Peptides against a protein of PDB entry 6TME. Designs and how they scored, part 172

Target 1, 324 residues: chain A of PDB entry 6TME
Amino acid sequence: NRLKRAYIALQAWKKAFYSDPFNTAANWVGPDVCSYKGVFCAPALDDPSVLVVAGIDLNHADIAGYLPPELGLLTDVALFHVNSNRFCGVIPKSLSKLTLMYEFDVSNNRFVGPFPTVALSWPSLKFLDIRYNDFEGKLPPEIFDKDLDAIFLNNNRFESTIPETIGKSTASVVTFAHNKFSGCIPKTIGQMKNLNEIVFIGNNLSGCLPNEIGSLNNVTVFDASSNGFVGSLPSTLSGLANVEQMDFSYNKFTGFVTDNICKLPKLSNFTFSYNFFNGEAQSCVPGSSQEKQFDDTSNCLQNRPNQKSAKECLPVVSRPVDCS
Target 2, 324 residues: chain A of PDB entry 6TME as posed
Amino acid sequence: NRLKRAYIALQAWKKAFYSDPFNTAANWVGPDVCSYKGVFCAPALDDPSVLVVAGIDLNHADIFGYLPPELGLLTDVALFHVNSNRFCGVIPKSLSKLTLMYEFDVSNNRFVGPFPTVALSWPSLKFLDIRYNDFEGKLPPEIFDKDLDAIFLNNNRFESTIPETIGKSTASVVTFAHNKFSGCIPKTIGQMKNLNEIVFIGNNLSGCLPNEIGSLNNVTVFDASSNGFVGSLPSTLSGLANVEQMDFSYNKFTGFVTDNICKLPKLSNFTFSYNFFNGEAQSCVPGSSQEKQFDDTSNCLQNRPNQKSAKECLPVVSRPVDCS

## One batch from the design tools (peptide; made by RFdiffusion4, then SolubleMPNN)

Design b2_p19_4_s1 (from b2_p19_4, 9 letters changed)
Fold by OpenDDE base, seed 2:
Structure b2_p19_4_s1 (fold): chain B 324 residues (1-324), chain A 19 residues (1-19)
Amino acid sequence: as target 1 above (324 residues)
Amino acid sequence: MIPPAPRDLNNLYYKRIAA
């Protein structure tokens, strides 16, 4: 029966624990898996008279161990939350059998290997959180073909370019932060119709920002800080009617920070420090607004404090990158 | 600088758990 399979899976998992500091699995004894701490049962979708394991919540358990292949026997699990543990190894391919997976949170663990492509096999997945791990390699383009509401990838070891398929994403929040992504932001980004927050912080992204960013009408947070972006800020950023937090700091941007950007109606914080901007509108000057906060530190601005020296500025400002 | 969402929190999406 289904609970028997769950028992096998959960006992295999318990055996895969190297450390359970809070004795979370202490009561994982006997066939009554629904009484197990962190195990949640519900009526099966196909037969309401049958009780099945529908969810796992082991968040913040500090458990050291790995995910054994027997977890694939938890075929009724829709919610899998095991963040803030010390699980290591790879995500088992056997989890492809969990066809009801809806929310998958393995964040803040010690998982390694390539992107867990098993996540792509789940037809109903809406929430994917794999941040704060050691996943590496390329991000599969297919991730953005999924009807996900949230995609958390930050603080991993992902490499290569951001897939062009990003424009297909229906996610409201996507984090790329603190990886090793390189190349340009795809122009298709402007097609992310549901995007509210996107974070690129701390990668190796480069090139010019695509004009299509200005099409992100619903974006409230746009952070592209700590990369290698060049050129001027796209004039189309004036289209970000709902942006509240915007950060372009620690890049290699040049040119003029325009009034149209700094006067964005919902803008509350705009950081463009540590670049090579050689001019800014009066509306961009820190202290120019009571409701907006600006940081223009360490640019090539005239008559502003805490700017780069002429020696630092001249080589870059004199050779502006043409993004046209 | 705007930090990414905290490890245990997100601003836009709240995870559900089975009761």
Scores: peptide ipSAE 0.022, ipTM 0.691, DockQ to the pose 0.129; fails the geometry check
Fold by OpenDDE base, seed 4:
Order: C-alpha cells, then structure tokens, then sequence
Structure b2_p19_4_s1 (fold): chain B 324 residues (1-324), chain A 19 residues (1-19)
C-alpha cells in the first residue's frame, strides 16, 4: 500500500541522515508514518478513503545527509520543504514519480550538480526554491515553460546566459541573484506578464538593458545591481508604473537619469550609485523627495558629493555605449 | 487541489526575496 511505500522511503531517508541535531527523526519508528515528525498525511486525491503522505516539512532541522532514491516512493507528496538543512549530493531522479509535486523547497542546503531536471518533470509544480545551494551549469530553458509562480535560483553556481524562454514564464517572482550568469538580459523579458519581482544581483550580466523591461507593468521590484550593464537606462522604464524598488547600482551605466524614471508613481527606492551617469534630473537628487529615496553616489555627476574623479569618468563618459 | 499543509508550509510559498 501507499503508506508502506512511504515507510520504506522514510526509513531509507532516516538511514541517509549523517546528523540530526534536533533528533527530528527520533520518532521515525514503526509503520505509522503519519505520526512522524515533519510528515503530513492527507486523504489521497484519487481515493479519499486512503491516507497518504502528502507533505514533508523538515525546514530548519539542520539535518546532514542526502536524499536517497527511495524518496521516489513518496508518490503522493505535493509539498516538499526541507530548507535550511545540510543535505548534500544531487536531487534524485526518482523524484520524477512525485507527479503531484506542487511546492519544492530545498533551499539553503548543500546540493550540488547541474540544475535538478527532475523539477521539469513535475506537471503541477508552482513553487521552486533551490536557492542557497551549489547547483551549477546552465539553466535549462524549459524551466520557464512551466507555469511556476515562483522561481528562486539565487546563491548558486549557475552560469551561461539567461534563457530566451524567460519571456514564457508566468512566475511572479524570479531570482537570479548571486550566480555566474553572463550575457544580456533577453529582450523577451518584457513578455513576463505576471512578473512582480525580478532580481539579477551579483552576476556577470552585461550589455544594454533591453527596452522591453518597460513592458513589465506589474513589476514592483527590479534589481539589476552588481553586474556589467552598459549604456543608458532605457527611456521605456517610464512604463514601470508599479515599480517600488529599483536598483541599478554597481554597473557601468552612462547617460542621464531622467525625470520620467525618478518620478515613477510607485517608486520608493531608486539606487543608481556606482555607475558613470553624467547627469540626473532634479527629481533624482537624494533628498529631493520625502516619499522617495535615491542614491546617486559614485557616478560622474557634477556638483554632487561622493562622485568619481574626472580621471575615472572621462574615458567612460566620453565614449558612451549606444544601445539604440 | 493542494493537500492541506501546516501554516508554516503555506507561508513559505510567499517568502520574499533576500538579496
């Protein structure tokens, strides 16, 4: 039966624990898996008379170990939350059998290897959190073909370019921060109709910002800081009617920061420090508004404090990148 | 349909970005 399979899986997992500081699995004894700490049972979706393991919550258990292939026997699990542990190794391919997977959170662990492609096999997945691990390699383009609501990829070792398929994503939140992504932000980004928050912080992204960013009408957080972006800010950014937090700091932007950007109606924080901007509208000046916070530090602005030297500015400002 | 889950699990769905 299903609970017997779950028992096999959970006992295999317990055996795969190297350390359980809080004795989370201490009560993982006997066939009554529904009584196990962190194991949650519910009536099966296909047969309400059958009790199945529907969820796992081992968050913050500080467990060291790995995920054994026997976890694939947990075929009824829809919620798998094991964040803030010390699990290592790879995500088992056997998890493809968990066809009801809805929320998968393995964040803040020690997982390694390529993107866990098993996540692509889950037809109903809405929440994917793999941040704060050691996943590496390319991000599979197919991830954005899925109808995910949230995609957390930050603080990993992902490299290469951001897939063009990003525009297909229905996610409201996507994090790329603190990886090794390179290249340009795809122009298809403007097609992310449900996007509220996107974070590119601390990658190796470069080139001009695509004009299509201005099509992100629902975006409230846009952070592209700590990259290698060049050129002027797209004039189309005036279209970000709902942006509240915007950060372009620590890039190589040039040009003029316009009123149209700084007067965005929902803008509360706009950081464009540590660039090579050579001008800003009065509305962009820190302290110019009580409702908005600006940071223009370390640019090439005249008559502003804490700016770059002429020696540093001149070679960059005099040769602006044309993004047109 | 999503199986019932503890409140803590539900809250994880809406956790904000920490950058």
Amino acid sequence: as target 1 above (324 residues)
Amino acid sequence: MIPPAPRDLNNLYYKRIAA
Scores: peptide ipSAE 0.034, ipTM 0.730, DockQ to the pose 0.057
Fold by OpenDDE base, seed 5:
Structure b2_p19_4_s1 (fold): chain B 324 residues (1-324), chain A 19 residues (1-19)
Amino acid sequence: as target 1 above (324 residues)
Amino acid sequence: MIPPAPRDLNNLYYKRIAA
C-alpha cells in the first residue's frame, strides 16, 4: 500500500523534527496522510484509482530537523518544496527512489556536504533549487546533461571550476553567485540555447570572458560582477540582442567600452564600475540616455568623475592582458 | 529573477518558487 509507505515516511520525518515553531506537523497523526498539512495527494500516474502522496510543500515553516532515509518511501512524490526551514544534514540517497521527482526545492536551509548527487538520478527533474545552504565541493558535470529548466546554486560553498558541460544545459536560468568557483567561464557557454538569466556574482572566477558569450541571443540578464576577470570586453557582446541587465563591475577589465555594447537594443542597465577601463564611447556615459542607466565609477577614464588615480591605473592599464 | 507559477500540486504542474 503506497499510502501506508507514505505514513511510515512522514511519521519518521515528524520524529526527525527538532523544532516546529508553527506546529505544522501537529495534525500529522493517523493513517490519513492526505489530510496532513503540507502533504498533497493525487491519483497515481500508473493507476488513477489509487491515491498517492504526490507533493510536499513545507515552505517557510521554520522547521528544524533533518531528512531521514525513510523519505525514500515517498516514491510517488513529484514536487518537493521545503525552502526556508532549518533542516540540516545531507540529502538522503534513498530519495533516488522518487523517480517522478520534477521540482526539488530545498533552498534556504542548513544542508551540508557535497552536491546532492541523488538529484542526478531523477530522470524527469526540471527545477532544482539548492541555494542558500552549505553545500560544498565540486559541481558534478552531469548536472548540465540533465534537461533542467532552472538551476539555482547560489549562496553555497561550491568550489572548483565550472564544468564545460554547461553548454549542454537547456536551463533558462542558472545561478552560480556567492560560491567559491574558480577558473574561466567555459567557451561552451555560448551553446546554452535556452539561457535567459545567468549570474556569476561574487566568485573567484578569472581569465578573459569567452567570445562565445555573444552567442547568447536569448539572455536578458548577465551578471559577472565581483570576480577576477581580466582583459577587454569581447566585441561579440554586440550580439546580445535581448540583454537588459548587464553587470561587469568589480573585476579587473581593461580597454575600451565600445559603442556597440552600450547601444544594445534592449539594454536598460549596464554597470562596468570598479574596473580599469581606460576609455568609453559617448553612448556609455552615465546620463547620456534617458532609457539606459550606466555606471562607469572607479575606472581609469579621463574627464570623468570618481575615477581611480593615475597611480592605481598605470600599472594595470600599461599591461593589458591579451585575450586573443 | 524567478517568475511565479501557478500552484497545482494535484496535477503535478511545473512551479517556479520564489525564494
Scores: peptide ipSAE 0.024, ipTM 0.704, DockQ to the pose 0.130
Fold by OpenDDE base, seed 3:
Structure b2_p19_4_s1 (fold): chain B 324 residues (1-324), chain A 19 residues (1-19)
Amino acid sequence: as target 1 above (324 residues)
Amino acid sequence: MIPPAPRDLNNLYYKRIAA
């Protein structure tokens, strides 16, 4: 009996709660699991006459506890949303039994350990949100082999390089922000055919930006701020026909910011502050457009306010990194 | 068939991350 298994799982989970400030699980009593707060039932896919637990929504419940292995008994769950709680520990490998998993949101919790590789076992997964946790270690390359629509990894402890498999991703939104990723952005990034938003903020990424970024025709948001990128902006960025928000601030970029970038047709905000740019086109100057907002603060620009001193600029500007 | 459940705004695809 599927509901009986669900009952066992949910009671085990209730037992794993250390604190339930809002008494979310207060009604988690008895065999009628479909009446449990945050538990949603639906007809089974294989038998519409059978009711099964198909979804969990415990978002914003501030529950402290852990995910017990008995959650693997929730084999019919397709939606698992438990963000903004205080769950700790690791994601149980027993969740591999949840073969219908479609959306998995464990964001804003206290999970630790390596990337939850159990997520890779879910064949139908479309949405993965593990941001605002303490996951650590390497990002498995296989994550980008998944047919995910969105991948939220930001605000964790992930390290190492971004896998070259990123180009295989079909995701429209990918966030790497506020981790410890290092190395270069893979050249394969240009192959992300469905990409709309990508965020690299606040990592240890370095090297030159790959020219292949210019192939991201559907990108509306590109944020690479607060890293260690060097060299000039790729001329191929002129190909970002749909970019609206672009941020390269707080890097070590050099060279000239060109008209071809600042005149991008959909560009709304372009921040390239806190770099070592030594020139900019007139179209890049803040206030030059009513439709576009620019920030050129703290560069090596002449005749602009709030720039770096010659002492700070000279050592870097005189030795530009050649990305060719 | 997608099971019915309330969706958090955080689950929307297109969300600019403010940092």
Scores: peptide ipSAE 0.032, ipTM 0.700, DockQ to the pose 0.050

Design b2_p19_4_s2 (from b2_p19_4, 6 letters changed)
Fold by OpenDDE base, seed 3:
Structure b2_p19_4_s2 (fold): chain B 324 residues (1-324), chain A 19 residues (1-19)
Amino acid sequence: as target 1 above (324 residues)
Amino acid sequence: MIPPAPRDENNLYYKRIKS
């Protein structure tokens, strides 16, 4: 019965293909769905004697089409990987029936509409990848209430603020890059206990960096480049004991880049170019270390090459934003 | 591009699918 439902779902999906350039679904014929290319069966969790469709992997198939509601019949699917296709439309709400969903990867497609809230209904979801699509609107705060290992949101059309609930996230990797997020980074960010990598590149984020960033002891990658951040770098950044890659370039930061930041023990690359910093410690100077790479280009530093003109610097440096 | 985080190797269903 379960495989029969899977057959109905998969045949409906095949009919929803506009183009299958690699003939991936060519063998999607007959009731033996476990033999279908990209379909993986396993013993059911509730009855090991029953074989069910447990996974879909159509990555890099370049299939054009949409996800029909009949996919909701794939109730035993735990892995759904369909990245690097040309699927369009929305994620069907019928997928709420896939209560075993563990990994959901629809990245590199042409999906549109708001955040697929059906993902919030999956109690066992650990991996969510919706990057490189055209999802838009607000990010639901509830996304960070889920026990996710990774959250990939980059290269979409998300807007509004980053939810305060971010601090509840247990994810090790979170990407916000190349969206339209605005406002400040929530102070609750410091509560992300498992965070290793976080990327904010290329948004409309602004305000001062919260001091609580310094509480991210396990972070190895912190990239906040290409935003509208202002003020000085928080002194608490000296607490980033494991940071290896740090990028604050292309913002509106001011003040002094301190020795405590540049001497972080595991720091490998620190880019703070294209800001309005008016001073840096000797340890921050490019070439000062063989183990660390720095970029201080296009700031307001004295006696350094490739800096902004006095005309460009004076209006900003003379009116620093007080983040206190 | 940031690679996916390591998966939970203790997940029974995951093990069955990936084995």
Scores: peptide ipSAE 0.039, ipTM 0.740, DockQ to the pose 0.312
Fold by OpenDDE base, seed 2:
Structure b2_p19_4_s2 (fold): chain B 324 residues (1-324), chain A 19 residues (1-19)
Amino acid sequence: as target 1 above (324 residues)
Amino acid sequence: MIPPAPRDENNLYYKRIKS
């Protein structure tokens, strides 16, 4: 009996709670698991006459505890949302049995360990949110082979390089922000055909920006701020026909910020502050447009306020990085 | 914070759970 298995799983999970401030699991008593708060039942896909546990939603319950291996008995679950709790430990490998998994949201918890590779085993997964945890180590390249709509990885402890397989991703939103990623952005990034928003904020990324970024025709948000990028902005950025928000601040960029970038048709905000740019087109000057907002603070620009000193600029500007 | 991408409403379980 599927509901009996679910009962075993849910009771094991309740036992794994250290704290339940809102008494969310107070009614998790007895065999009628479909009445449990945060548990959602539906007719089974293979037999509509059978009722199964199809979803878990414990978002914002502030529950402290861990995920026991018995959760693998919830084989009919397609939606697993436990956002904004205090769950710790690792994602159990037994969840590989949840072959119908469609949306997996464990964001804003205290999970640790390597990337939960069990997520790669789910054939129908469309949404993966593991942000705001303590996951660490390398990002498996296979994540981008998945047909995911969204990949949220930000605010973790991931390190090493971004896999070149990123170009295979069909996701519209990808976040790498606030990790420990290093190396260059892969040139394959330009192959992300469905990408709308990508965020690299606050990593240890370096090198030149790949020219292929300009191929991201559907991107509306591109944020590469707070890294170690060098060289000039690629001229191919003029191809970002739909970009609205662009941020390159807090890097080591040099060179000239061109009209072709600042006149992008959908550009609303362009921040390139805290770099070593030595020139900008008139269209890039803050206040030059009512429709666009620019920030050129703390560069090496002449006749602009709030710029770096000549002493700070000269060593960097005089030795521009050749990205060719 | 970037909002989640729109969901595919064609998934049968998704429909059943979200209805």
Scores: peptide ipSAE 0.039, ipTM 0.746, DockQ to the pose 0.332
Fold by OpenDDE base, seed 4:
Structure b2_p19_4_s2 (fold): chain B 324 residues (1-324), chain A 19 residues (1-19)
Amino acid sequence: as target 1 above (324 residues)
Amino acid sequence: MIPPAPRDENNLYYKRIKS
């Protein structure tokens, strides 16, 4: 039966533990898996009279080990939360059998290898958190074809370009931060109809920001800091009616920071420091507003403190990248 | 719908915090 399979899976997992400092699996003994710490049972969706393992929550257990293939026997699991452990290795492909997977959180572990493509096999997946691991390689473009609400990819070793399929994503939050992504932000980004928060912090992204960013009407957080972006800020950014937090710091932007950006109605924090901006509207000046916080440090602004030297500015400012 | 497991403070899905 289903619980017997779960027992096999959980016992295999217990055997795969190298260290269990909080003795989380101490009670993982016997066939009554529903009594196991961190194991949650519920009536099966297809048969309410049958009790199944529906969720795993081992968050913050500091368990060292790996995920054995027997975990694929947990076919009724919809919630798999094992963040803040020390699990290593790869995500087993056998997890493809967990067709009810809804929330998959393996963040803050020691997982390695390519993107866990098994996540693509879960038709009902809404929450994917694989941040703070050592996943590497290319991001499969198919990830954005999925009807996800949240995609957390930050603090990994992903590289190459961001897939153009990003525009197909229905996610409200997507994090790319602290990876090795390169290339331009796809123009399709403007098609992310549900996007509220997106962070690109600390990658190797470059080129001009696409004008289509201005179409992100629901975005509240947009952080593109610590990349290699060039050119002027798109004038279309004036369309970000709901943006509250915006960060373009530590790039190679040039041009003028306009009133239309700094006067965005919901803007609370706008950081554009450590660029090569050669002008800013009065509304962009730090201290100009009580409701908004600005940082214009280390640009090429005249009559402002803490700016770059003329020697640093002139070569860049005199040859601005035309993004038009 | 399957009852949700307990949420932890690191779950950014609901808190919507900047990473």
Scores: peptide ipSAE 0.025, ipTM 0.682, DockQ to the pose 0.055
Fold by OpenDDE base, seed 5:
Structure b2_p19_4_s2 (fold): chain B 324 residues (1-324), chain A 19 residues (1-19)
Amino acid sequence: as target 1 above (324 residues)
Amino acid sequence: MIPPAPRDENNLYYKRIKS
């Protein structure tokens, strides 16, 4: 029966623990898996008379170990939350059998290997959090074909380009921060109709920002800091009617920071420091507004404090990248 | 469908890890 399979899976998992500092699995004894700490049962969706393991919550248990293939026997699990542990290895392919997976949170662990493509096999997945691990390689474009509400990829070792399929995503929150992504932001980004927060911090992204960013009228947080972006800020950024936090710092941007950007109606914080901007509107000057916070430090602005030297500015400012 | 578990705060700008 289903609970017997769950028992086999959970006992195999317990055996795969190297350390359990809080003795979380101390009561993982006997066939009554529904009494196990961190294991949650519910009536099966296909047969309400059958009790099944529906959820796992081992968040913050600091458990060291790995995920054994026997976890694939937990076929009724819809919620899998094991963040803030010390699990290592790879996400087992056997988890493809968990066809009811809805929320998958393995963040803040020590997982390695390529993107866990098994996550793509879950038809009902809505929440994916794999941040703060050591996943590496390419991001599969199919991730954005899924109807996810949130995609957390930050603080891993992902590399290569961001897939053009990003525009198909229905996610409200997407994080790419602190990886090794390279190339340009795809123009299709403007098609992310539900996007509220997107973070690109600390990658190797480059090129010009696509004009299509201005189509993200629901975005409240846009952070592209610490990359290699060049050219001028797109004039279409004036379309970001709901942006509150915007950060373009630590790039290679040039040109003029316009009034239309700095006067965005919901803008609370706009950081464009550590670039090569050679002009800014009065509305962009730090201290010009009581409601908005600006940082123009370390640019090529005249009559502003803490700017780059002429020697640093001239080679870049005199050769602006044409993004047209 | 089984209701989703409560989610931790997912403010990505100021919160890096789930608490």
Scores: peptide ipSAE 0.025, ipTM 0.632, DockQ to the pose 0.052

